# Peptides against a protein of PDB entry 6RO1, part 7

Target 1, 216 residues: chain A of PDB entry 6RO1
Amino acid sequence: LGKEIEEYIHKPKYCLPFLQPGRLVKVKNEGDDFGWGVVVNFSKKSNVKPNSGELDPLYVVEVLLRCSKESLKNSATEAAKPAKPDEKGEMQVVPVLVHLLSAISSVRLYIPKDLRPVDNRQSVLKSIQEVQKRFPDGIPLLDPIDDMGIQDQGLKKVIQKVEAFEHRMYSHPLHNDPNLETVYTLCEKKAQIAIDIKSAKRELKKARTVLQMDEL

## One batch from the design tools (peptide; aimed at target 1 F18 R23 S106)

Design b1_p10_2_s3 (made by RFdiffusion4, then SolubleMPNN; from b1_p10_2, 6 letters changed)
Fold by OpenDDE base, seed 2:
Order: structure tokens, then sequence, then C-alpha cells
Structure b1_p10_2_s3 (fold): chain B 216 residues (1-216), chain A 10 residues (1-10)
């Protein structure tokens, strides 16, 4: 469900109005999760489809992201990589295609006017960390419908399902259990085991069917 | 640092 919502919010027609300087956004590129960064600016780039010659504009957002120092040395030829968990990293302004935004926050930060100095960029990281401390349940997101104004019926249905699920979770007696995460993990494991058993039984049945056909 | 919550395109 979260992934389905992401497919809507990262579309330029929906997210561009919210990509103001200082907006917190989450960036993910394939296996690279940069986590939360801060929008610096965005631009529309002219692009021509190679096969049709049709104009297909690309939208690029410059995002201040925590990057590995190693990736910065080769920044001219290689894409920036996220800092490792054990690495301090360095905040860098990275050009990101808009469709790589996995989340958009309702939070907007004040950022230094000049981001050329390393200290100014690193100060933004401290600010992000402070926001994270204030929101232990996660940085607040823009509501796709109420805040972003997305009218797509498919999204509305997804949101309704999420809300119904959340309501059920919060109404459950175990919701206030400090071991809730452990209980959920155990339930998921149990469910997966049940699926695996069912799959194994199906495979065994197929194998037996094939053997019976050969004996015939 | 001041944190602002923005609704809409402002």
Amino acid sequence: as target 1 above (216 residues)
Amino acid sequence: MEVRYTEGAS
C-alpha cells in the first residue's frame, strides 16, 4: 500500500508545487536509500525521446543528501551514494529525478542561503536529526489528498484501505503492547510458514500427479 | 532551527 501511494506522489503533476526550498523529502534510487534530505531547488529539463523525437520533459530536483565521502571523489563520473550507517558522510547537493522521491514531508526547514561551505551543509543534517527526534513515529508526510490535492480515484481507494487497516490496528487490544513489533514479526513468520507449507504440499501433489501419469 | 508546516504550494 505504501508503494502504491508512492507511485502517485512522485509524479511531477502532483509533487512539483511542494518542492520548495527547505522541504524535507525522502530519496531512494533502486537499492540506494538516502533517507531524508532537503530540497534546494528544482528545474525542468528539455528531453527528446530517442525513438519518437517527441518532447518528454524531465524534472530534476536538487536535494541536499547525506552521501558517502568515497562517492564524492568520483562525482564527475559516478552517481552519489548514500553514507554508510557507520559513516559520518557529507551533505551534498545531488540532482535527483523527481520520480525517485519516495516521500514528501509537511515539514519545511530554513536552510542556509549559501550551501557552498561544508559547515553550512552539515548544519542542515543536524536540523534533520533534530526533526527526527521530535517525531519518534516518523517525520510527518503530506497527505496526498488533503494537502497535495490528488483526485485520482485509485489513490482514494488505496488511502481508504490504509485508513481501515490502521484503524483496525489501533483498535486492537495489542496496540498498546510494548512488544507489538515482536508480536507482529512472529505473526508474519507464522503466516509465511503457513504459505510455505501450502506451497510445499502443492509441489508434492504435482510431483505425485506426474508420477501417477508415468505409471499409467 | 525553525520548523514550518506548510499546506499547499506556499
Scores: peptide ipSAE 0.028, ipTM 0.710, DockQ to the pose 0.420
OpenDDE base, seeds 1, 3, 4, 5: peptide ipSAE 0.028, 0.035, 0.026, 0.028; ipTM 0.688, 0.727, 0.694, 0.705; seeds 1, 3, 4, 5 fail the geometry check

Design b1_p10_2_s4 (made by RFdiffusion4, then SolubleMPNN; from b1_p10_2, 6 letters changed)
Fold by OpenDDE base, seed 1:
Structure b1_p10_2_s4 (fold): chain B 216 residues (1-216), chain A 10 residues (1-10)
Amino acid sequence: as target 1 above (216 residues)
Amino acid sequence: MEVRYTEGAK
């Protein structure tokens, strides 16, 4: 259901008005999850679809993202990579296609006017981290209906399903209904499996990094 | 650390 909502919010027709400087956004590109970054600006680029010759405008948003230091060395030729979980990383302004935005926050930071100095960029990371501390349940999202004004009936149906599901989850008194424990256990198992897959991928990446260090 | 931000659509 969250993915279904994402399919609406990342569309330029809906999200562009909310990509103001300082807006917190999540960026995900395939397997690369950058997490929360900050919008710097956006631009419309003319693109011609190779197959139809139709003008298909590309929307590029410049987002200040936490990047791996390794990716910065070849920044002219290689796409930025997200910082590793155990890495401090460095904040870089990265051009991102708008459809790669996985979430848009209601939070808009005051950002330095000049982001050329590293210290100014890193200060924004500290700001993001402080915001995260203030929102222990997660950084708040823009409401797609109330904030973003999306009127699509498909989205409304998705939200109704989410609300109905949440209502059912919360309205069932956490009484010993063995079925709820099973769903929670399944959700916890799925979350644990996701954590285990993430840990296994981290271990595999560490093992690859160690293997790459042993090959050096 | 004091962080200044706004919250909302605008």
Scores: peptide ipSAE 0.452, ipTM 0.926, DockQ to the pose 0.635
OpenDDE base, seeds 2, 3, 4, 5: peptide ipSAE 0.437, 0.435, 0.419, 0.439; ipTM 0.927, 0.926, 0.921, 0.925; seed 2 fails the geometry check

Design b1_p10_3 (made by RFdiffusion4)
Pose (drawn by RFdiffusion4):
Structure b1_p10_3 (pose): chain A 194 residues (1-46, 58-67, 79-216), chain P 10 residues (1-10)
Amino acid sequence: LGKEIEEYIHKPKYCLPFLQPGRLVKVKNEGDDFGWGVVVNFSKKSLYVVEVLLRCAAKPAKPDEKGEMQVVPVLVHLLSAISSVRLYIPKDLRPVDNRQSVLKSIQEVQKRFPDGIPLLDPIDDMGIQDQGLKKVIQKVEAFEHRMYSHPLHNDPNLETVYTLCEKKAQIAIDIKSAKRELKKARTVLQMDEL
Amino acid sequence: EVEYELYEPE
């Protein structure tokens, strides 16, 4: 569901109008993410590209690392979430100290909103009048309710058990696909003709 | 102190 919502937000007809300088954006590509960042501007490429400050062809910052902000161009279809907040940015972003200042500014925004950095309502704000997105948002709130209600959500060992479950779940996916091709390969193809 | 603006629809 989360990924499905991102695809609607990826549509440039819907998200480009809200990519004003200083907008907070979360970016993820093929798995790894850079946390949150701020946009500077955007233009076409070759698809659209926006230059965004992120924590880090570079890779994202690790959890233990304090991080160093760097501006990088990214494709628009790599934005996972967009916020209602537009934090102020310096005019000349060339200095390192200003880049750290922006990192500290967002650290203060995250504090002013411990419930999470507010996101744009894709309907009330972004204007996605598509009916499919309605049923998606409904399933999200329902499944989030199911998640926080699960006895394991609070358990500190949840991440330890969740990984063993993820591993055991992937092994099972292999067995399923492997058996699927085996039922095909083992099949005699010309028996119906006979 | 940080400065910012919240999005408000018209």

Design b1_p10_3_s1 (made by RFdiffusion4, then SolubleMPNN; from b1_p10_3, 6 letters changed)
Fold by OpenDDE base, seed 1:
Structure b1_p10_3_s1 (fold): chain B 216 residues (1-216), chain A 10 residues (1-10)
Amino acid sequence: as target 1 above (216 residues)
Amino acid sequence: SVKYTLYKKP
């Protein structure tokens, strides 16, 4: 379901209006998850479809991403790779095809105007980390319907399925399971019997104490 | 503190 939503939000017709400088976006390229980065800029490139000769414009977004140090050495010939979890990494401006955006946040950061200095780029990483700390349940996403204005009926059906699943999960139909009510009723009966036994033992002890007083 | 904005529908 999350992947099905992704197939809508990464389409240029929907996401381009939200790709302003400072927008938090998540970037994934096949097996390479860069996590959250920051939009710097975007550009439209002319492309021609090889089989039809039709103009198919490519949209490239420049995203500040946490990259491995190895990626910096081979930057002229190799694609950037994400930093390892245990690695500090370095923030680099990476040209990313728009369809590689796996998520778009409602958050837009204030970013340095000059990203040429390493310290300015690394300051953005600190800002992302501070935002992540403020949102322990995850960085907030743009709503694809309410925020992004996607009217596609396929997406609406996906969202409805997610909401229905979440509702069923949280409504915990097991609470209304007659078997669970039966188990709860049996547990309550057992607890009540235990209370009654403890009460009866106290009354027996009182009665025995009274009987012992009458023999005195 | 980090400065950021949240998208608000106009």
Scores: peptide ipSAE 0.408, ipTM 0.902, DockQ to the pose 0.713
OpenDDE base, seeds 2, 3, 4, 5: peptide ipSAE 0.391, 0.399, 0.391, 0.397; ipTM 0.904, 0.906, 0.905, 0.901; seed 2 fails the geometry check

Design b1_p10_3_s2 (made by RFdiffusion4, then SolubleMPNN; from b1_p10_3, 4 letters changed)
Fold by OpenDDE base, seed 1:
Structure b1_p10_3_s2 (fold): chain B 216 residues (1-216), chain A 10 residues (1-10)
Amino acid sequence: as target 1 above (216 residues)
Amino acid sequence: MVKYELYKPK
């Protein structure tokens, strides 16, 4: 369901109005998840469809992304790679096709005017991390209907299914059972009793072994 | 303190 929503939000007709400098976006390219980055700029490039000769505009968004230092050395020939989990990485402005945006945040950061200095780019990473700390449940997303104004009936059906699922999950009687604490306490007590019985059996076996040694 | 704005539909 999340992937189905993604298929709508990454369409240029919906997302372009929200790709202002400082907008937080999530970028994913196949197996490469860059996580959250910041929009710097976007451009429309003319492309020609190979079969029809029709103009198919390509939309490229420049996104400040956390990249591996290794990928920066080869940046002239190879696509940037995301920073490894244990790597500090470096923030780089990466040209990204708009369809590679997996999420768009309601958050728009104030960014430095000049992103040429490394320190200015790295300061944006600190800003992203501070925003993430403020939103422990995740960076807030643009609502595809209310914020982005997507009127597609297919999307509305997907959202309704998600809401119905969430409602069922949170309305489950176990969540609202005032006896849930009692049931958990009883389950914990039962588990503890089982552990205690196992421990007592081990101690009894040890005691029997000691008693058998004393009869020797 | 990071300065940011949240989108509000007009």
Scores: peptide ipSAE 0.388, ipTM 0.893, DockQ to the pose 0.718
OpenDDE base, seeds 2, 3, 4, 5: peptide ipSAE 0.384, 0.377, 0.377, 0.377; ipTM 0.900, 0.898, 0.898, 0.891; seeds 3, 4 fail the geometry check

Design b1_p10_3_s3 (made by RFdiffusion4, then SolubleMPNN; from b1_p10_3, 3 letters changed)
Fold by OpenDDE base, seed 5:
Structure b1_p10_3_s3 (fold): chain B 216 residues (1-216), chain A 10 residues (1-10)
Amino acid sequence: as target 1 above (216 residues)
Amino acid sequence: MVRYELYVPE
């Protein structure tokens, strides 16, 4: 179900408006999980479909990712590899196809203007780690419906299934099969909670903006 | 202190 949601969010028509510099994103390429990185820039590349000759635009996002030092030695010829768990790694700007974005965060970092110096890139890693510490339950995601504005009925059905599944996991087995009404009520409650979280985040953002203005 | 913003839909 998570993968099914990813199939929507990684589509350029949905995610491109959110790929601003400093946006936290997760990058996954097959078996390689880079974890959280930071968007630097994106570009549109012309591509021709081999079978139809039709123009199929490819979108490439430059993402600052924690890479293994071993992979950097061969970076001219080989794809970057994620840092090993016990490795410090090095932050590198990696061109990533947009469909390899597995998640998009509501968090946007302030990043250094010049990412050429290693110290500036590594400072971004420290910032990511600090954000992770502030969100012990995980870095907050953009809501596909409420934040990203995806109106696809297929996605709504997937979300409903996820919500129903989550409810079943947390509902005591002794409660009768939640009738369709109970599932709907829970979906509505979850939607309301999401709205409440969003409102709380808005207030927090306002408060922070005010604090930043007071510090200026 | 890390500086970040949270997306808030308009």
Scores: peptide ipSAE 0.406, ipTM 0.902, DockQ to the pose 0.671
OpenDDE base, seeds 1, 2, 3, 4: peptide ipSAE 0.396, 0.388, 0.399, 0.389; ipTM 0.901, 0.898, 0.899, 0.898; seed 4 fails the geometry check

Design b1_p10_3_s4 (made by RFdiffusion4, then SolubleMPNN; from b1_p10_3, 3 letters changed)
Fold by OpenDDE base, seed 2:
Structure b1_p10_3_s4 (fold): chain B 216 residues (1-216), chain A 10 residues (1-10)
Amino acid sequence: as target 1 above (216 residues)
Amino acid sequence: MVKYELYEKE
């Protein structure tokens, strides 16, 4: 079900308006999970479909990703590989096809204007890690319907299935299993914390908007 | 302190 949602959100017609510099995105290329990176820029490239000769534009997003240092030593032709869990890695700007975006966050970071210095790139990693600490339940995603405006009935059906599945998981008589109650209580607490964080951040943003208006 | 914004639908 998560993969089915991904098939909608990674489409250029839906995600391009949200690919501003500083947007947190998750990048996955086949077996390589880069985790969360930061959008730097995007470009449209002309592509010709091999079978029809029709112009099919390719969208490439430059994403600052945590890469393995080993992969950076290999020639300019080798694809960057994600950093291993136990390695620090190095933040590199990697050109990524838009369809390789597995998630798009509601979070947009303030990033350094110049990402050429290693220290500036590594500062962004520290920023991502701090955001992750602030969201123990995971970095918040853009809502595909409410935020991204996806009206596709297929997506709505997927979301309904997810909601029904979640509801069935929560409503299933496994509520009598004390181990399941602990898992559900943790999931409910997690969901409530996510809502509370979203609410608190909206209030803080409103407060900041008011403060910015008072400085004007 | 990391500065970030959250998307809000206007």
Scores: peptide ipSAE 0.406, ipTM 0.901, DockQ to the pose 0.679
OpenDDE base, seeds 1, 3, 4, 5: peptide ipSAE 0.383, 0.390, 0.391, 0.394; ipTM 0.897, 0.895, 0.897, 0.901; seed 4 fails the geometry check

Design b1_p10_4 (made by RFdiffusion4)
Pose (drawn by RFdiffusion4):
Structure b1_p10_4 (pose): chain A 194 residues (1-46, 58-67, 79-216), chain P 10 residues (1-10)
Amino acid sequence: LGKEIEEYIHKPKYCLPFLQPGRLVKVKNEGDDFGWGVVVNFSKKSLYVVEVLLRCAAKPAKPDEKGEMQVVPVLVHLLSAISSVRLYIPKDLRPVDNRQSVLKSIQEVQKRFPDGIPLLDPIDDMGIQDQGLKKVIQKVEAFEHRMYSHPLHNDPNLETVYTLCEKKAQIAIDIKSAKRELKKARTVLQMDEL
Amino acid sequence: PELYELYKPP
């Protein structure tokens, strides 16, 4: 569901109008993410590209690392979430100290909103009048309710058990696909003709 | 001083 919502937000017809300088954006590509960042401007490429400050062809910052902000151009279809907040940015972003200042400014925004950095309502704000997105948002709130209700959500060992479950779940996916092709390969193809 | 602005629809 989360990825499905992102695709609606990826549509440039819907998200480009809200990519004003200083907008907070979360970016993820093929798995790894850079946490949150701030946009500077956007333009066409070659698809659209926006230059965003992120924590880090570079890779994202690790959890233990304090991080160093760097501006990088990214494709618009790599934005996972867009916030209602537009934090102020310096005019000349060339200095390192200003880049750290922005990192500190967002650290203060995250504090002013411990419930999470507010996101744009894709309907009330972004204007996605599509009916499919309605049923998606409904399933999200329902499944989030199911998640926090699960006895394991609070358990500190949840991440330890969740990984063993993830591994066991992937092995099972292989067995399924492997059996699928085997049922095909083992099949005699011309028996119906006969 | 203010640090940021919240989005408001017209």

Design b1_p10_4_s1 (made by RFdiffusion4, then SolubleMPNN; from b1_p10_4, 3 letters changed)
Fold by OpenDDE base, seed 2:
Structure b1_p10_4_s1 (fold): chain B 216 residues (1-216), chain A 10 residues (1-10)
Amino acid sequence: as target 1 above (216 residues)
Amino acid sequence: MKLYELYKKP
């Protein structure tokens, strides 16, 4: 279900309207998890599929990400790598294919206009860390239905299955069925997303209230 | 100083 919702939200037709400068996004490339980064800009590139000659537009988002310093010293041709857990890393603007966005936050940061200075880029990391402190249950996500306006019946069925599974998990103590582990990893990702959607809705409500209070 | 904004539906 996490992956199933991700397959909808990372589609350009749904996410592009939300990829404004300062938007918090998660970036994951195969085994490389960059965590939360900040959108700087996006561009549409013309791409031609090598086998069909069909024009397939490539969408690239420039994301400010915490990168390993080792990967930045290697030639301009090597893909940036995420900073190791024990590494400080460095914030860099990385071109990312839009389909590598694993999550999109309702949060949009105020960012420096000039991100060329290292200090300006590192200030954004401090801002992300401050936002994470304000959201102890996790940075709030855009609701795929309510915020992103996704009307796809496949996604609605996925969300309904999540909600029904959460409701069953909370209402019935699941007896020890051994087929649960593979279902649990899928359903933990499912439950975590429905928890992330519900927590994101609750936190969005709380954070809307806090932002209204910080404007007073 | 405002650190962030949240998405509000128009």
Scores: peptide ipSAE 0.469, ipTM 0.918, DockQ to the pose 0.680
OpenDDE base, seeds 1, 3, 4, 5: peptide ipSAE 0.030, 0.425, 0.462, 0.464; ipTM 0.613, 0.904, 0.916, 0.914

Design b1_p10_4_s2 (made by RFdiffusion4, then SolubleMPNN; from b1_p10_4, 4 letters changed)
Fold by OpenDDE base, seed 2:
Structure b1_p10_4_s2 (fold): chain B 216 residues (1-216), chain A 10 residues (1-10)
Amino acid sequence: as target 1 above (216 residues)
Amino acid sequence: MKLYELYEKP
């Protein structure tokens, strides 16, 4: 279910309009979870599929990510690795294939214009951490249908299955299946995220109205 | 100083 939604949102035709500088995105590459990073820029590269000769455009997004210091010391040819949980890490601009975006936030940060200085990059990490504190239930996601405008019937069926599963899960407390707890924690986090997106959109519309009133 | 903005539908 979560992965099935990811398969839609990471498609260039849907996500590219939202990849502005400062957009919060999650990056995952195979086993490497970088967590939340910040979009710096994106580029379209011409790629030729090796087996078909067809031009398949490669979309690369430059994302400011928290990387392991060990991976940065190894040659310019090694892929950046995520910072370990106990590691401070260093914020680096990493070229990421757009299909490696696991989530896209409604949040867009104000970022420094020059990200060459380490202090400017590390200030963005402080900004991400401050946003995470303001969203205790998780950083708000773009709605795939409402915000991203995805009309794909496959996605609508996935969302309907999620909603029907959530509704059945809340209406029928299946007290006895331990395999449900892992699905429950993922679905509760997602249902809580969806409810909290609606409440946080309302509170932030209020907070934005208050912040606009304090600037008058 | 604003830290972030949220996406609003145009």
Scores: peptide ipSAE 0.483, ipTM 0.921, DockQ to the pose 0.632
OpenDDE base, seeds 1, 3, 4, 5: peptide ipSAE 0.432, 0.035, 0.426, 0.390; ipTM 0.904, 0.731, 0.910, 0.889

Design b1_p10_4_s3 (made by RFdiffusion4, then SolubleMPNN; from b1_p10_4, 4 letters changed)
Fold by OpenDDE base, seed 4:
Structure b1_p10_4_s3 (fold): chain B 216 residues (1-216), chain A 10 residues (1-10)
Amino acid sequence: as target 1 above (216 residues)
Amino acid sequence: MKLYELYQKP
């Protein structure tokens, strides 16, 4: 379920508007989990699909990530590696393909304008750690529907399944209720109603914003 | 000092 949501949010058409300097993002590359980093900037690169000759733009985001010091010594030839749990590591600006963003936070940090000094980069790590302390249940995510504006019905179905599962996990500590299936169906209906209400509120807000723009 | 901002939908 979480991975299925990721398959939507990392798409450039959805995430690019949110990749402003200071945005918290999670970066994962195969087995390497960097955890939370900070967006510095992004760039569009011209790319050509090898089989069609069609222009397929490659999006690269520069993310300030906590890297292993060992991997940085070879950074000219080797991919950056995440810092070990017990390692201090160093904050480095790493070019990351946009599809390697596993999460996007609603949090945007204030960051130093110049990230060339090590102390400025390490100050950002302190800021991330302070945000993590303020959010003990985890750094808040952008809502893919309400915030990111994703209209895909596949995503809505995934969110509905997640909400139904979460409701089940928290509302029924008794794993042996024979009414579980009825509760599942009610949770799915409630989740669908919640999605529909969110969609309706969004359309109402858009309509209001358009009306306010026409009144100016 | 303000450490961060939360996304607010325009």
Scores: peptide ipSAE 0.482, ipTM 0.918, DockQ to the pose 0.664
OpenDDE base, seeds 1, 2, 3, 5: peptide ipSAE 0.435, 0.439, 0.394, 0.034; ipTM 0.906, 0.909, 0.898, 0.726

Design b1_p10_5 (made by RFdiffusion4)
Pose (drawn by RFdiffusion4):
Structure b1_p10_5 (pose): chain A 194 residues (1-46, 58-67, 79-216), chain P 10 residues (1-10)
Amino acid sequence: LGKEIEEYIHKPKYCLPFLQPGRLVKVKNEGDDFGWGVVVNFSKKSLYVVEVLLRCAAKPAKPDEKGEMQVVPVLVHLLSAISSVRLYIPKDLRPVDNRQSVLKSIQEVQKRFPDGIPLLDPIDDMGIQDQGLKKVIQKVEAFEHRMYSHPLHNDPNLETVYTLCEKKAQIAIDIKSAKRELKKARTVLQMDEL
Amino acid sequence: SPKEIFVFPE
């Protein structure tokens, strides 16, 4: 569901109007993410590209690392979420100190909103009048309710058990696909003709 | 009208 919502938000017809300098954006590509960042501007490429400050062809910052902000161009279809907040940015972003200042400004925004950095309502704000997105958002609120209701959500060992569950779940995916091709490979193809 | 929040440095 989360990824499905992102695809609607990726549509440049819908998200480009809200990519004003200083907008907070979350970016993820093929798995790894950079947390949150701020946009500077955007233009076409070659698809669209926006230059965004992120925590870090570089890779994202690790959890233990304090991080160092760097501006990088990224494709628009790599934005996972867009916020209602537009934090002020310095005019000349060349200095390192200003880049750290922006990191500290966001740290203060995250404090002003411990419930989470507010996101744009894709319908009330972004204008996605598509009916499929309605049923998606409904499933999200319902499954989030199921998640927080699960006895395991509060358990501190949840991440320890969740990983063993994820491993055991992937092994089972292999067995399924492996058996699928085996049922095919083991099949005699010309028996219906006979 | 979209909802937006503007944040300035102190």

Design b1_p10_5_s1 (made by RFdiffusion4, then SolubleMPNN; from b1_p10_5, 3 letters changed)
Fold by OpenDDE base, seed 3:
Structure b1_p10_5_s1 (fold): chain B 216 residues (1-216), chain A 10 residues (1-10)
Amino acid sequence: as target 1 above (216 residues)
Amino acid sequence: SPKMIYVYPE
C-alpha cells in the first residue's frame, strides 16, 4: 500500500509545487536508499533524444543527500552512492529524477544560501538529524489528498484501504495465539503510535508551527 | 544561528 501511494506522489504533476528549497524528501534509486535529504532546487530536463518523439519531460531535483565519501563530488558520470550505515558520509548535492522521490515531508528547513562549503552542507545533516529526533516515529509526510490536492480516484481508494486496515488492526486485536501476542502488541503499539502521530502531525500542519532548533 | 524547521502544508 505504501508503494502504491508512492506511485502517485512522485509524479511531477503532483509533487513539483512542493519541491521548494528546504523541503525534506526521501530518495531511493535502484535499491539504494539515501534516506531523507533536502531539496535545493529543481529543473526541467527535456532529454529530447532526436528519434523518440513523445518524450515526456523529465524533471530533475537537486537534493542534498548523505553520500559515501567514495562518491565523486559533482561527477556527472558516476552515480552517487548512499553512505554506509556505519559511515558518517558527506552531504552532497545530487541531481535526482523526480520519480525517485519515495516520500515528501511537510517539513521544510532553512538551508544555507551557499552550499559550496562542506561545512554548510554538513550543517544541513545536523538539521535533518534534529528533525528526526523531534519526530521519533518518523518525519511527517505531506497528505496526498489534503496537502498535495491529488484527486485521483485510485489514490483515494488506496487511502481508504489503508485507513480501513489501520482501523481493523486497531479494533480487532487478533486472537489469543501467544506467539501472535508479541507481534500484535507491537502492531497495536505501532498502530496506536501511528494514530497519535497522525493526529499530532495534523495538529502540527494546521498550526504551521515554526520549531526553533535550540540545540543547533 | 538558530536553525528552524517549519511545517508548510499547502
Scores: peptide ipSAE 0.181, ipTM 0.831, DockQ to the pose 0.138
OpenDDE base, seeds 1, 2, 4, 5: peptide ipSAE 0.084, 0.082, 0.058, 0.122; ipTM 0.762, 0.767, 0.750, 0.786; seeds 1, 2, 5 fail the geometry check

Design b1_p10_5_s2 (made by RFdiffusion4, then SolubleMPNN; from b1_p10_5, 4 letters changed)
Fold by OpenDDE base, seed 2:
Structure b1_p10_5_s2 (fold): chain B 216 residues (1-216), chain A 10 residues (1-10)
Amino acid sequence: as target 1 above (216 residues)
Amino acid sequence: MPKMIYVYPE
């Protein structure tokens, strides 16, 4: 179901208005998960379909991503690789096809004007890590309907299925084990807290709340 | 410079 939502949000028709500098985005390329990066800019490239001669524009977003230092040493022809879990990595500006965006956050960061110095790029990683600390349940996503304005009925049906599935996961009485009621009540409370956090995050979005990061 | 986080869209 998450993949089905992804198929909508990564379409240029929907996501381009939200690819402003500083926007947090998640990048995945095949088996390579770069995690959260920051949009630097995007560009439209003219492409011609080889078989039809039709103009098929390619959209490329430059994203500041945490890359493996090993991948940076290899020739200019090798694609950047994500940093290993135990690796600090290095923040690099990587050109990414827009369809490789797996998620778009409601969070935008102030980024340094000059990203040429390594220290400026690494400062953005510290900012991402601080955002992740503030959102232990995950970085908040743009709502595809409310924030991105996607009117597609297929997406609405997917969202309804997700909501129904979530509701069923919480409403299906697993067996009448008295210990299960306590677990259920805790799960319902956790679900309600998750809904309340989601609603509070939506309200926070509406309030144009600038969260000051304390000086790192 | 204080790093600012802001939620967008408005």
Scores: peptide ipSAE 0.134, ipTM 0.810, DockQ to the pose 0.121
OpenDDE base, seeds 1, 3, 4, 5: peptide ipSAE 0.050, 0.082, 0.044, 0.067; ipTM 0.741, 0.750, 0.747, 0.754; seeds 1, 5 fail the geometry check

